# Ledger of designs, part 37: peptides against a protein of PDB entry 6A30

Target 1, 150 residues: chain A of PDB entry 6A30
Amino acid sequence: AQDADNVLQPIMDLLDSNLTLFAKICEKTVLKRVLKELWKLVMNTMERTIVLPPLTDQTMIGTLLRKHGKGLEKGRVKLPSHSDGTQMIFNAAKELGQLSKLKDHMVREEAKSLTPKQCAVVELALDTIKQYFHAGGVGLKKTFLEKSPD

## One batch from the design tools (peptide; made by RFdiffusion4, then SolubleMPNN)

Design b2_p14_2_s1 (from b2_p14_2, 5 letters changed)
Fold by OpenDDE base, seed 5:
Structure b2_p14_2_s1 (fold): chain B 150 residues (1-150), chain A 14 residues (1-14)
Amino acid sequence: as target 1 above (150 residues)
Amino acid sequence: SSQERIEKLTKEMK
């Protein structure tokens, strides 16, 4: 469990700040759409991280994610004005879009097989992130989360 | 923990 938490920590830090903001400023339908796009992005990022680089490279990913996520401090509780909200969403989307470039910063190696321990960590991490996006039933539907984002 | 984060998000999304 701790290993899975460590793997997810950088992504969760980014998501927590962004989703907290979006939950405050977005209408529910818009929020769900944002969640769906974020889910796809996260899944694609995780897939690339698991298939190509070893799990230990998560530290580099975390550093890159933190660098790009700096625009949304966790302490920004103040409700932005309508204009500020739109700009913040745009900025957040732009920052999240940089996740697609993470693959370019990682050494592509031949397809690696995961050890049983690594498989267990990945399975737990995937379950945890699904629960996170489900958010006790107020987030994405389980049926959606169980489908491949491909 | 991840559980705490889930609970926090759940609260914020209500």
Scores: peptide ipSAE 0.408, ipTM 0.896, DockQ to the pose 0.806
Fold by OpenDDE base, seed 2:
Structure b2_p14_2_s1 (fold): chain B 150 residues (1-150), chain A 14 residues (1-14)
Amino acid sequence: as target 1 above (150 residues)
Amino acid sequence: SSQERIEKLTKEMK
């Protein structure tokens, strides 16, 4: 469990910051759409991270996502005046668009074999991320999370 | 912990 948490730490930091903001400013339908797109991005990135670089305690996922996602500064979310909320949504959409470009910069390489320990960590990490996106039932449906993002 | 993060997100999304 600790190894999985360590692996997920960078990506979770990014997700927590962004999703907290989105949850506050987005209507539920918009938020759900954002979650779905983010889920696809995360899963695709994880797949490539498992295949390309060796699995280390610091996931390349977090580093890669941070390189592209730094745009949402933890702005002191003052309860946006209506004007501020719209601008924040626009900024969020822009950031999501930039994150999607990450896919284009990742070249698919040959799959590397994982050790049994690495496999166990990956499985636990995947389960944890699914639980995170499910958010106690208020997030994405389990049936959606079980589908391939491809 | 990851569990705490999940709980936090759950609360914020309600």
Scores: peptide ipSAE 0.432, ipTM 0.902, DockQ to the pose 0.803
Fold by OpenDDE base, seed 4:
Structure b2_p14_2_s1 (fold): chain B 150 residues (1-150), chain A 14 residues (1-14)
Amino acid sequence: as target 1 above (150 residues)
Amino acid sequence: SSQERIEKLTKEMK
């Protein structure tokens, strides 16, 4: 459990900073959309970090920014709020792109598969993140969290 | 802890 917390700390720090702000300034519907986009970003980042071949931080960030940035530009995320809110979401996505650093905690050797211990930590971490986004029932629905982020 | 963070977020989102 402590290992999972340690692994999640950088993610949680980024999420806490952004979500605390968004919770204060966003209407409920907007906030839900923000949560959904952040969920997708986090899950995709983790998946790429764990499952996909090693990517450079720059490549990973660039890919995530391109994917989510294009999604925002193409109206994938229709936010009824002001342009400022959309820009904040974009910035949050950019900051969360630094989740590539999670590699340092999960995989020390780029070419090696996760050890059983690391797998257990990742599983616990994923469960914790789901709980975080569910936020005691006021966040994302469980059904949404159980689906693919794509 | 992660649990404390969850509780905090839960409170802030209400």
Scores: peptide ipSAE 0.421, ipTM 0.900, DockQ to the pose 0.802
Fold by OpenDDE base, seed 1:
Structure b2_p14_2_s1 (fold): chain B 150 residues (1-150), chain A 14 residues (1-14)
Amino acid sequence: as target 1 above (150 residues)
Amino acid sequence: SSQERIEKLTKEMK
């Protein structure tokens, strides 16, 4: 469990920041749409991260985010207290764009196999992230989360 | 923990 948490930590930090912002500024339908797009992006990014490079350590995703996302794992969405909604959306979109860039960088990597231990960690991590996006029932539907994002 | 994050998000999205 701790290993899965460590693997997800950088992504969750980013998601927490973005989703907190979106929850505040978006109407429910818009928020749901954003969640769906984020889910697809996260799952695709994770797929690349897990399948292409071997999971060598608990900080792999964090390292990748640091290398390719310019330290996204460290950053909270910091908005000026007096920023308007447009600026908030712009900043959030920028963060999402950085995740997309991370995915693109992973495309060039060769697929690798995981050890049984790593597979177990990944499975737990995937379950955890699904629960995160489900958000106690106020987020995405379970049926949606159980389908491939592609 | 991840669970705490889920709970926090759940609360924020209500």
Scores: peptide ipSAE 0.426, ipTM 0.900, DockQ to the pose 0.844

Design b2_p14_2_s2 (from b2_p14_2, 7 letters changed)
Fold by OpenDDE base, seed 5:
Structure b2_p14_2_s2 (fold): chain B 150 residues (1-150), chain A 14 residues (1-14)
Amino acid sequence: as target 1 above (150 residues)
Amino acid sequence: SSMERIKELTEKMK
């Protein structure tokens, strides 16, 4: 349980503020699409984080995720000065892009078979993430979460 | 801690 929390906490910290914001500013169909893309990203990130690096390296990954989440470097992309909501979506997309880059840096290790302990951590983490994205029925459908490639 | 946070977020998303 504690290991699962350690793996998930950096991802949850990123998602918490962004999803709360998106729930307020996005239309329902847009929000669902965003959630689906976030789900894919989280699944892919989790797979690489648990399968490729040892559990001990997860602390380093968490620190990197936190640093990149703060690193809104003002990239020169002159986004048009439109509504506070568009800028917030762009900022969130940038944060997601940083997560993807971090994921790519993690792939440098050869894929190893999961130990029974790692499998148990993955199972607990997956259950927690599924519950998070389902969000008591206001998020993604259970059928979608269950049919997604684990 | 994660489950508690999920509950809080679920309430905020209603």
Scores: peptide ipSAE 0.024, ipTM 0.619, DockQ to the pose 0.812
Fold by OpenDDE base, seed 4:
Structure b2_p14_2_s2 (fold): chain B 150 residues (1-150), chain A 14 residues (1-14)
Amino acid sequence: as target 1 above (150 residues)
Amino acid sequence: SSMERIKELTEKMK
């Protein structure tokens, strides 16, 4: 459980900052689309983070998230005016795009088979993330989460 | 801790 939390924490920090904002500024349909893209990103990131050597990649993700997350200061997200909201979405999308690039720089270490411990951590992490994105029924549909090819 | 955070976020999204 602690290992799963350690893996999830950087991702959850990113999601928490961005989704809280998006939930406030996006219409439901737009939000759903954003959630789907975030789901893909998270799944891809997790797969790589868990498969990649734990220490270096967590630091890189953490550093990348910190570098970009520091710009999202804990400031009272004043409900940006509609124009400001669009810019924030754009910035968040840009940040997500950079995470995708991080995906490319993550050294393809040869797909070593996960140890049983790593598998357990992955399973727990996946369940947690699915629950997060489902958000008690207000987020993504369970069917989508279960059938996602990501 | 993660589950608690999920619950909090879920409530905020309602």
Scores: peptide ipSAE 0.024, ipTM 0.626, DockQ to the pose 0.811
Fold by OpenDDE base, seed 2:
Structure b2_p14_2_s2 (fold): chain B 150 residues (1-150), chain A 14 residues (1-14)
Amino acid sequence: as target 1 above (150 residues)
Amino acid sequence: SSMERIKELTEKMK
């Protein structure tokens, strides 16, 4: 449980900072699209976090997530007037696009066989993240989460 | 802690 929390904490910090805002400003359809992209990002990040050496990666992912999270905060979040929502969505899409590019720059380290402990952590983390993205039924559908190849 | 935070976020998204 503690190991899973350590893996999830940087992700949760990113999600907490951004998704709360997105939930308020985005229409349901746009929010779902954002959630789908974030889901892919989170899955890829988790895979890398768990496969990569635990000590260096938490700091790197935390730093990467913080650097990208700070890029969204530097927009003076005036209470979005309706016009501000569109710009925020555009900025969010741009940030997500940059995160996707970051994935491409991260060297595909060879899939090392996970230890049983690492597998257990991954399974627990995946279950937790699925619950998060499902969001009690208001988020992504369970069928999407289960069918995702990521 | 993560599960508690997820619950909080879920409530905010409703």
Scores: peptide ipSAE 0.024, ipTM 0.621, DockQ to the pose 0.830
Fold by OpenDDE base, seed 1:
Structure b2_p14_2_s2 (fold): chain B 150 residues (1-150), chain A 14 residues (1-14)
Amino acid sequence: as target 1 above (150 residues)
Amino acid sequence: SSMERIKELTEKMK
C-alpha cells in the first residue's frame, strides 16, 4: 500500500493541478477528451516507471510526467484576473496540442516481466487511478477504463 | 491518502 501511494502521489499532484484548471474552463466534451489523453499519459508513465526506475522514486515520476506533459506546470490556479484567464486558456490549449503529439511517441516498450510484488502494486495503483478518472461518474466511463489496453 | 484525495477531487468536479 505504501509503495502504491509513493507511485501515485506525484501523478495525483500533476493531475490535480491540471484537472482543476480544465474543469473550470472546459466544456464537458473537451474535458472528456482531456481525461482520455491524461489517462494514456498516466498509463505510459506508469509502464515506464515500473519497468525502468525503482517504484519508490517519486522524483522520477514527476520528471517523466513533466517531460511528457511539455509544460504542465504545477499551476496552483490562483483565480486568474480577467486578463489572466485568456492567457490561461491559451496555455491550456497549447498543452492539449502537445498531449496529442505524445500519442505518437507512446513507444510500447517491451513489457518486461513484472515481479509478483510489482504486479500487486500496479493492480492497486490502476484501481486507484481508475477511480480517480471515473470521478464518481462525472469523468470517464468505467467501460472505457476497463477496455483500455492495460 | 490517495482515496481521500480522490474524494476531494470528485467533490470539486461536481
Scores: peptide ipSAE 0.023, ipTM 0.616, DockQ to the pose 0.785

Design b2_p14_2_s3 (from b2_p14_2, 8 letters changed)
Fold by OpenDDE base, seed 3:
Structure b2_p14_2_s3 (fold): chain B 150 residues (1-150), chain A 14 residues (1-14)
Amino acid sequence: as target 1 above (150 residues)
Amino acid sequence: SSQQRIEELTKKMK
């Protein structure tokens, strides 16, 4: 548990600032949509960081934004403007690019494979992140978090 | 701890 907390500390610092801000400025529907996009971004970034250690933060952010940016533009949420929502996600993605620091804690070197100990830490970290995004029921639904591809 | 941070965030989001 302590090892997982140490690994998550940088990620939690980044997420706390962004989520606190979004909770203050977004209405409920917009906030839910933003949380879903952030969840996808975090999961994909973690996956890529573990599977493809050589990827740069910029490369990961650019790839993720191209995939997820199209979903936000479809006007399914009452956003003040599509541009504002997209810009918020872009800014969040830029900050969350620092998730590459998770690599330094979870991946021993530029190796794609994790040791059993590292796998256990990653699993615990993922469970903690799911709880974080669920936020005692006021965040994302547990069913959504559990059905998301790892 | 991470748990304490989750609780604090939960309070802020209510």
Scores: peptide ipSAE 0.233, ipTM 0.820, DockQ to the pose 0.827
Fold by OpenDDE base, seed 5:
Structure b2_p14_2_s3 (fold): chain B 150 residues (1-150), chain A 14 residues (1-14)
Amino acid sequence: as target 1 above (150 residues)
Amino acid sequence: SSQQRIEELTKKMK
């Protein structure tokens, strides 16, 4: 559990800031769409992280994620005007788009098999992320999350 | 810690 938390912490920090902002400025339908896109992005990023580099390289990913996530400091979440909201969404989307570049910083090694311990950590991490995106029922539906490729 | 963050997020999204 602690290992899973350590792996997820950088992603969660980024997501918490972005989702908090989006929850304030987005209409419910728009928010759901954003959550779906974020889910896809997170899953794709995790897939690349699991399949290509060892879990230990998560520290580099975490550093990159934190660097890009700094643009959404908690103190800047004043109630934005409608125009400010659009720009903030755009900026957040741009920052999140940088996650796709993480693969370029990761050494493309041959597909490594995960140890049983690593598999258990990944399973716990995935379950935690699913719960996070479900957000007690106010986020994405469980059925949607369960149909997503593991 | 992750569970606590989920709870906090849930509260913020309501």
Scores: peptide ipSAE 0.242, ipTM 0.825, DockQ to the pose 0.836
Fold by OpenDDE base, seed 2:
Structure b2_p14_2_s3 (fold): chain B 150 residues (1-150), chain A 14 residues (1-14)
Amino acid sequence: as target 1 above (150 residues)
Amino acid sequence: SSQQRIEELTKKMK
């Protein structure tokens, strides 16, 4: 559990700040769409992290993601009036695009075998991420989350 | 913990 938390900490730091903002400014349908895109990004990143760098590099990827995510906070988040929401969504989409580019810059390495301990950590991490995106039922549906490849 | 963060997010999204 502690190892899983350590792996997830950088990702959660990025997601907590951004999703908190999105939850405040986005209409429910827009928020769900944002969540779906973030889910895809996270799953793809996790997949590459499992296949490419050692589990220890997940922290590095999380750190890289966090460095890219900080660009959103530098705007004076005045509680955006409804008009400011559109610009924030645009900025969020831009940030997501940058994160996708970061993914593309990851060098494809040969898949390394995971130890049983590493597998267990990954499984716990994936379950936690699913719970995070489900958000007690207000986020993505479980059925959607289960359709995503592990 | 990750669980606490999930709960906090859940609260914010309601």
Scores: peptide ipSAE 0.227, ipTM 0.817, DockQ to the pose 0.838
Fold by OpenDDE base, seed 1:
Structure b2_p14_2_s3 (fold): chain B 150 residues (1-150), chain A 14 residues (1-14)
Amino acid sequence: as target 1 above (150 residues)
Amino acid sequence: SSQQRIEELTKKMK
């Protein structure tokens, strides 16, 4: 459990900041769309991490998400003044467009064989991420998360 | 810690 938490910490730090912002500014339908794109990005990033053994899962996932999150500042975005709200939405929309572009550029590589220990950590990490995206029922549906390629 | 973060996010998204 602790190993899985350590692996997920960088991802969660990035996701928490961004999702907190989106939850405040987006309508529910838009938020769901954002969550779906982020889910795909996270899953694809994890897949790449499994293929690239030399990098720790923690460092690579955090770096990849940060690199491709063009404009998703890790900062607690101070609630912009009302005038800044429109610009924030525009920037968020631009960032979402970039995430979709990233997905199209992500080539599926063959996963390397994992040791039983690594497999257990990945399974636990995936379960935790699914719970995170489900967010007690206000996020993505469990059925959607389970149908995603594991 | 992950569970706590999930709970916090859940509260913010309601």
Scores: peptide ipSAE 0.210, ipTM 0.805, DockQ to the pose 0.815

Design b2_p14_2_s4 (from b2_p14_2, 7 letters changed)
Fold by OpenDDE base, seed 2:
Structure b2_p14_2_s4 (fold): chain B 150 residues (1-150), chain A 14 residues (1-14)
Amino acid sequence: as target 1 above (150 residues)
Amino acid sequence: SSQERIKELTEKMK
């Protein structure tokens, strides 16, 4: 559990700040689209993190995600008027694009066999992430989450 | 914990 929390903490920090904002400013359909893109990003990042040397890369990804997440906070989040929502969505899309580019810069290391402990941590992390994106039923459907490759 | 944080986020998204 503690190991899973350590793995998830950087992701959760990124998601907490950004999704809280998006939930406030986005229409439900837009929010779902954002969640789907974030889900893909998180799954792809997790997949690469599992393939990459587990301990050092998680910190690096977390640091990189934190650096990208801080870019959104520096805008004086005045309670966006409806017009500000579009710009925020654009900025969010830009940040997601940058995160995708970051993914491309991650060196594809050879898939090492995970130890049973690492597998258990990954399973717990995946379950937690699924629960997060499901968000008690207001987020993504369970069926969508289960169709994503583990 | 991550679970507590998920609950908090879930409530914020309602």
Scores: peptide ipSAE 0.079, ipTM 0.709, DockQ to the pose 0.863
Fold by OpenDDE base, seed 1:
Structure b2_p14_2_s4 (fold): chain B 150 residues (1-150), chain A 14 residues (1-14)
Amino acid sequence: as target 1 above (150 residues)
Amino acid sequence: SSQERIKELTEKMK
């Protein structure tokens, strides 16, 4: 469990700020679309993280995410006033663009063999990510998540 | 923990 949390921490740090913002500013249908794109990105990132670096290298994941996610200021996004709604949408779009670039800059290599321990950690991590995106039923549907590559 | 973060997100998205 701790190993899975360590692997997920950099991804969750990236997701938490964005999802919090999007949940506040997006209509339900738009939010679902955003979640689907984020899901694809996360799954792709996980795939590449498993393929390229050892799962134990939390620093590498953090570095990769930091290099491409520089725009994610940890700052409590002050909900701008109604007049700033356009700015919020613009900022959200910018953040999504940054996440998309993260995907493109990751090199795709052949999958490395995992030890049984690493496989168990990955399975646990994937289950946690699915729960995260499902968000108690207000996020993505379970059926959609189950059809995604594990 | 990841579970705590999930709970927090779930509450924010209600």
Scores: peptide ipSAE 0.090, ipTM 0.718, DockQ to the pose 0.865
Fold by OpenDDE base, seed 4:
Structure b2_p14_2_s4 (fold): chain B 150 residues (1-150), chain A 14 residues (1-14)
Amino acid sequence: as target 1 above (150 residues)
Amino acid sequence: SSQERIKELTEKMK
C-alpha cells in the first residue's frame, strides 16, 4: 500500500491541482471531457512507467510532472475570473498535450516483466486511480473506467 | 493517504 501511494503521489499531486481548478470553473460536460482526457493520459503514463525500469520511472514521472507542474505553482489557485479560468484551462490542456508528447520521448526500454511485487503495486495503484476518477460517482462512470484501455 | 485524497476530491466535485 505504501509503495502504491509512493508511485501515485506525483500523479495525484498533478491531478489534484488540475481537477480542483476544473471542478470549480468547468461546466459538468466540460469537466467530464477533461476527466476523460486526464484518464487517458494517466493510464498511458502508468503503462509506460510500468514498462520502464522502476527506479528511473518514479523520478521521471516526478520530474516530468514537476517540469510541467512547476508552471502550476502551488500558489493559491485564485479562482481566476472567467477569462482567467479559460486561460488556465488552456494552459492545463497545453501542459497535458506536452505530457502526451513526452510520451513519445520516453525511452522504450523493452518491456521487462514485472515482479509479483511490482504487479501487486501496479494493481493497487490502478484501483486507486479508478476510484479517484470515479470520485464517488460524480466523476467518470465505472463502465468507462473499466473499458478504458489500461 | 491516497484514499483520503480521493475523499477530499469527491467532496470538492459535489
Scores: peptide ipSAE 0.098, ipTM 0.728, DockQ to the pose 0.870
Fold by OpenDDE base, seed 3:
Structure b2_p14_2_s4 (fold): chain B 150 residues (1-150), chain A 14 residues (1-14)
Amino acid sequence: as target 1 above (150 residues)
Amino acid sequence: SSQERIKELTEKMK
């Protein structure tokens, strides 16, 4: 548990400021959509951080934004402006690019495979992140979080 | 702890 908390601390610090801001400025429907996009971004970032060699923040942001930005342009987000929504996600992605440091905490060396102990820590961390995004029922649905590709 | 922080964030989002 303490190891998982140590790993999660940087992620929680990054998410805290962004989610607090979004909760204040977004209406309920917009906030839900923003949370879904952030969830996808976080999951993809974690996957890449664990599976791939260290990536530059710019490379990671560019790849993730290109994949998710297309969804915003198609009018899936009822934002006052598509540009505003895209900019918010871009800013969030820029901050979440620091999740690359998660690898330093979870992976001892440049190895792609995790030890059993590291796997257990990652699983606990993922469960905690799911609870964070669920936010006692005011955030994302638990079914959505569980069915999302890990 | 992360759990306490989640509770605080949940309250802020209500």
Scores: peptide ipSAE 0.090, ipTM 0.721, DockQ to the pose 0.820

Design b2_p14_3_s1 (from b2_p14_3, 5 letters changed)
Fold by OpenDDE base, seed 1:
Structure b2_p14_3_s1 (fold): chain B 150 residues (1-150), chain A 14 residues (1-14)
Amino acid sequence: as target 1 above (150 residues)
Amino acid sequence: SSQERIKELTEKMK
């Protein structure tokens, strides 16, 4: 469990700020679309993280995410006033663009063999990510998540 | 923990 949390921490740090913002500013249908794109990105990132670096290298994941996610200021996004709604949408779009670039800059290599321990950690991590995106039923549907590559 | 973060997100998205 701790190993899975360590692997997920950099991804969750990236997701938490964005999802919090999007949940506040997006209509339900738009939010679902955003979640689907984020899901694809996360799954792709996980795939590449498993393929390229050892799962134990939390620093590498953090570095990769930091290099491409520089725009994610940890700052409590002050909900701008109604007049700033356009700015919020613009900022959200910018953040999504940054996440998309993260995907493109990751090199795709052949999958490395995992030890049984690493496989168990990955399975646990994937289950946690699915729960995260499902968000108690207000996020993505379970059926959609189950059809995604594990 | 990841579970705590999930709970927090779930509450924010209600």
Scores: peptide ipSAE 0.090, ipTM 0.718, DockQ to the pose 0.803
Fold by OpenDDE base, seed 2:
Structure b2_p14_3_s1 (fold): chain B 150 residues (1-150), chain A 14 residues (1-14)
Amino acid sequence: as target 1 above (150 residues)
Amino acid sequence: SSQERIKELTEKMK
């Protein structure tokens, strides 16, 4: 559990700040689209993190995600008027694009066999992430989450 | 914990 929390903490920090904002400013359909893109990003990042040397890369990804997440906070989040929502969505899309580019810069290391402990941590992390994106039923459907490759 | 944080986020998204 503690190991899973350590793995998830950087992701959760990124998601907490950004999704809280998006939930406030986005229409439900837009929010779902954002969640789907974030889900893909998180799954792809997790997949690469599992393939990459587990301990050092998680910190690096977390640091990189934190650096990208801080870019959104520096805008004086005045309670966006409806017009500000579009710009925020654009900025969010830009940040997601940058995160995708970051993914491309991650060196594809050879898939090492995970130890049973690492597998258990990954399973717990995946379950937690699924629960997060499901968000008690207001987020993504369970069926969508289960169709994503583990 | 991550679970507590998920609950908090879930409530914020309602």
Scores: peptide ipSAE 0.079, ipTM 0.709, DockQ to the pose 0.802
Fold by OpenDDE base, seed 4:
Structure b2_p14_3_s1 (fold): chain B 150 residues (1-150), chain A 14 residues (1-14)
Amino acid sequence: as target 1 above (150 residues)
Amino acid sequence: SSQERIKELTEKMK
Protein backbone atom coordinates (compact mmCIF):
# COMPACT_ATOMS: atom_id res chain seq x y z
CA ALA B 1 0.00 0.00 0.00
CA GLN B 2 2.74 2.44 0.87
CA ASP B 3 4.61 1.61 -2.30
CA ALA B 4 1.49 2.23 -4.33
CA ASP B 5 0.99 5.54 -2.60
CA ASN B 6 4.55 6.50 -3.39
CA VAL B 7 4.03 5.68 -7.04
CA LEU B 8 0.76 7.57 -7.18
CA GLN B 9 1.83 10.62 -5.25
CA PRO B 10 3.29 12.58 -8.18
CA ILE B 11 0.31 11.76 -10.39
CA MET B 12 -2.17 12.60 -7.70
CA ASP B 13 -0.47 15.89 -7.00
CA LEU B 14 -0.85 16.85 -10.62
CA LEU B 15 -4.42 15.63 -10.75
CA ASP B 16 -5.40 17.33 -7.53
CA SER B 17 -4.14 20.64 -8.76
CA ASN B 18 -5.82 20.43 -12.13
CA LEU B 19 -9.07 18.78 -11.09
CA THR B 20 -9.63 21.13 -8.21
CA LEU B 21 -9.41 24.01 -10.61
CA PHE B 22 -11.51 22.39 -13.29
CA ALA B 23 -14.20 21.29 -10.85
CA LYS B 24 -14.65 24.89 -9.83
CA ILE B 25 -14.70 26.54 -13.22
CA CYS B 26 -15.98 23.96 -15.68
CA GLU B 27 -19.49 23.04 -16.55
CA LYS B 28 -20.29 19.37 -15.97
CA THR B 29 -19.96 18.36 -19.61
CA VAL B 30 -16.63 20.10 -20.00
CA LEU B 31 -15.41 18.63 -16.76
CA LYS B 32 -16.35 15.16 -17.92
CA ARG B 33 -14.38 15.65 -21.11
CA VAL B 34 -11.38 16.89 -19.17
CA LEU B 35 -11.60 13.89 -16.87
CA LYS B 36 -11.65 11.55 -19.83
CA GLU B 37 -8.55 13.10 -21.30
CA LEU B 38 -6.80 13.04 -17.95
CA TRP B 39 -7.77 9.42 -17.52
CA LYS B 40 -6.23 8.53 -20.85
CA LEU B 41 -3.11 10.44 -20.02
CA VAL B 42 -2.75 8.82 -16.62
CA MET B 43 -3.33 5.35 -17.99
CA ASN B 44 -0.82 5.87 -20.76
CA THR B 45 1.68 7.28 -18.33
CA MET B 46 1.19 4.40 -15.94
CA GLU B 47 1.55 1.87 -18.72
CA ARG B 48 4.80 3.39 -19.83
CA THR B 49 6.07 3.78 -16.32
CA ILE B 50 5.45 0.13 -15.67
CA VAL B 51 7.33 -0.79 -18.81
CA LEU B 52 10.21 1.45 -17.86
CA PRO B 53 12.68 0.37 -15.18
CA PRO B 54 11.08 1.06 -11.75
CA LEU B 55 13.83 3.22 -10.27
CA THR B 56 14.08 5.72 -13.08
CA ASP B 57 10.35 5.91 -13.57
CA GLN B 58 9.30 7.49 -10.32
CA THR B 59 11.92 10.11 -10.81
CA MET B 60 10.97 10.57 -14.42
CA ILE B 61 7.27 10.90 -13.71
CA GLY B 62 8.08 13.14 -10.83
CA THR B 63 10.46 15.14 -12.95
CA LEU B 64 8.10 15.27 -15.88
CA LEU B 65 5.20 16.19 -13.69
CA ARG B 66 7.35 18.68 -11.84
CA LYS B 67 8.64 20.14 -15.05
CA HIS B 68 5.11 20.64 -16.21
CA GLY B 69 3.73 21.19 -12.72
CA LYS B 70 6.25 23.88 -11.88
CA GLY B 71 4.21 26.03 -14.16
CA LEU B 72 1.27 25.28 -11.94
CA GLU B 73 2.80 26.97 -8.97
CA LYS B 74 1.35 25.51 -5.77
CA GLY B 75 0.07 29.01 -5.41
CA ARG B 76 -3.40 29.62 -4.08
CA VAL B 77 -5.43 28.93 -7.16
CA LYS B 78 -7.04 32.28 -7.15
CA LEU B 79 -10.36 31.48 -8.63
CA PRO B 80 -9.46 33.13 -11.85
CA SER B 81 -12.07 35.38 -13.27
CA HIS B 82 -13.94 33.61 -16.04
CA SER B 83 -11.34 34.84 -18.51
CA ASP B 84 -8.50 33.72 -16.30
CA GLY B 85 -10.16 30.38 -15.81
CA THR B 86 -10.35 29.81 -19.52
CA GLN B 87 -6.70 30.63 -19.84
CA MET B 88 -5.88 28.26 -17.04
CA ILE B 89 -7.82 25.51 -18.77
CA PHE B 90 -5.97 26.27 -21.95
CA ASN B 91 -2.66 26.20 -20.19
CA ALA B 92 -3.54 22.98 -18.45
CA ALA B 93 -4.60 21.48 -21.75
CA LYS B 94 -1.34 22.61 -23.26
CA GLU B 95 0.57 21.05 -20.42
CA LEU B 96 -1.36 17.85 -20.89
CA GLY B 97 -0.54 17.99 -24.56
CA GLN B 98 3.10 18.32 -23.70
CA LEU B 99 2.78 15.31 -21.46
CA SER B 100 1.45 13.40 -24.43
CA LYS B 101 4.50 14.43 -26.41
CA LEU B 102 6.68 13.42 -23.55
CA LYS B 103 5.08 10.06 -24.03
CA ASP B 104 6.94 9.78 -27.31
CA HIS B 105 10.30 10.60 -25.81
CA MET B 106 10.13 8.10 -23.02
CA VAL B 107 12.83 5.62 -23.88
CA ARG B 108 11.02 2.49 -24.91
CA GLU B 109 13.04 0.07 -22.97
CA GLU B 110 12.00 -3.47 -23.71
CA ALA B 111 9.01 -4.36 -21.57
CA LYS B 112 10.61 -6.15 -18.68
CA SER B 113 8.28 -8.50 -16.90
CA LEU B 114 7.15 -7.04 -13.61
CA THR B 115 7.97 -8.93 -10.47
CA PRO B 116 4.98 -10.19 -8.50
CA LYS B 117 5.53 -7.40 -6.02
CA GLN B 118 5.56 -4.80 -8.74
CA CYS B 119 2.40 -6.27 -10.22
CA ALA B 120 0.65 -6.03 -6.89
CA VAL B 121 1.71 -2.42 -6.51
CA VAL B 122 0.50 -1.59 -10.00
CA GLU B 123 -2.83 -3.28 -9.43
CA LEU B 124 -3.38 -1.36 -6.26
CA ALA B 125 -2.32 1.84 -7.96
CA LEU B 126 -4.73 1.25 -10.83
CA ASP B 127 -7.60 0.57 -8.46
CA THR B 128 -6.84 3.74 -6.58
CA ILE B 129 -6.71 5.76 -9.78
CA LYS B 130 -10.05 4.32 -10.89
CA GLN B 131 -11.57 5.30 -7.59
CA TYR B 132 -10.05 8.72 -7.94
CA PHE B 133 -11.57 9.32 -11.35
CA HIS B 134 -14.90 7.88 -10.31
CA ALA B 135 -14.92 10.31 -7.39
CA GLY B 136 -17.81 8.70 -5.56
CA GLY B 137 -19.99 8.82 -8.63
CA VAL B 138 -19.53 12.45 -9.56
CA GLY B 139 -16.62 11.74 -11.88
CA LEU B 140 -16.31 9.24 -14.68
CA LYS B 141 -18.66 6.29 -14.92
CA LYS B 142 -17.37 2.96 -13.71
CA THR B 143 -18.16 1.42 -17.07
CA PHE B 144 -15.92 3.91 -18.81
CA LEU B 145 -13.09 3.30 -16.39
CA GLU B 146 -13.36 -0.44 -16.77
CA LYS B 147 -13.44 -0.33 -20.56
CA SER B 148 -10.64 2.14 -20.87
CA PRO B 149 -7.52 0.50 -22.17
CA ASP B 150 -5.42 0.29 -19.10
CA SER A 1 -3.35 8.89 2.33
CA SER A 2 -4.47 8.27 -1.23
CA GLN A 3 -7.94 7.31 -0.05
CA GLU A 4 -8.16 10.47 1.97
CA ARG A 5 -7.22 12.49 -1.07
CA ILE A 6 -9.88 10.71 -3.10
CA LYS A 7 -12.45 11.54 -0.47
CA GLU A 8 -11.39 15.14 -0.45
CA LEU A 9 -11.62 15.37 -4.21
CA THR A 10 -15.02 13.72 -4.17
CA GLU A 11 -16.29 16.34 -1.79
CA LYS A 12 -14.86 19.13 -3.90
CA MET A 13 -16.55 17.81 -7.02
CA LYS A 14 -20.04 17.69 -5.42
Scores: peptide ipSAE 0.098, ipTM 0.728, DockQ to the pose 0.807
Fold by OpenDDE base, seed 3:
Structure b2_p14_3_s1 (fold): chain B 150 residues (1-150), chain A 14 residues (1-14)
Amino acid sequence: as target 1 above (150 residues)
Amino acid sequence: SSQERIKELTEKMK
């Protein structure tokens, strides 16, 4: 548990400021959509951080934004402006690019495979992140979080 | 702890 908390601390610090801001400025429907996009971004970032060699923040942001930005342009987000929504996600992605440091905490060396102990820590961390995004029922649905590709 | 922080964030989002 303490190891998982140590790993999660940087992620929680990054998410805290962004989610607090979004909760204040977004209406309920917009906030839900923003949370879904952030969830996808976080999951993809974690996957890449664990599976791939260290990536530059710019490379990671560019790849993730290109994949998710297309969804915003198609009018899936009822934002006052598509540009505003895209900019918010871009800013969030820029901050979440620091999740690359998660690898330093979870992976001892440049190895792609995790030890059993590291796997257990990652699983606990993922469960905690799911609870964070669920936010006692005011955030994302638990079914959505569980069915999302890990 | 992360759990306490989640509770605080949940309250802020209500």
Scores: peptide ipSAE 0.090, ipTM 0.721, DockQ to the pose 0.794

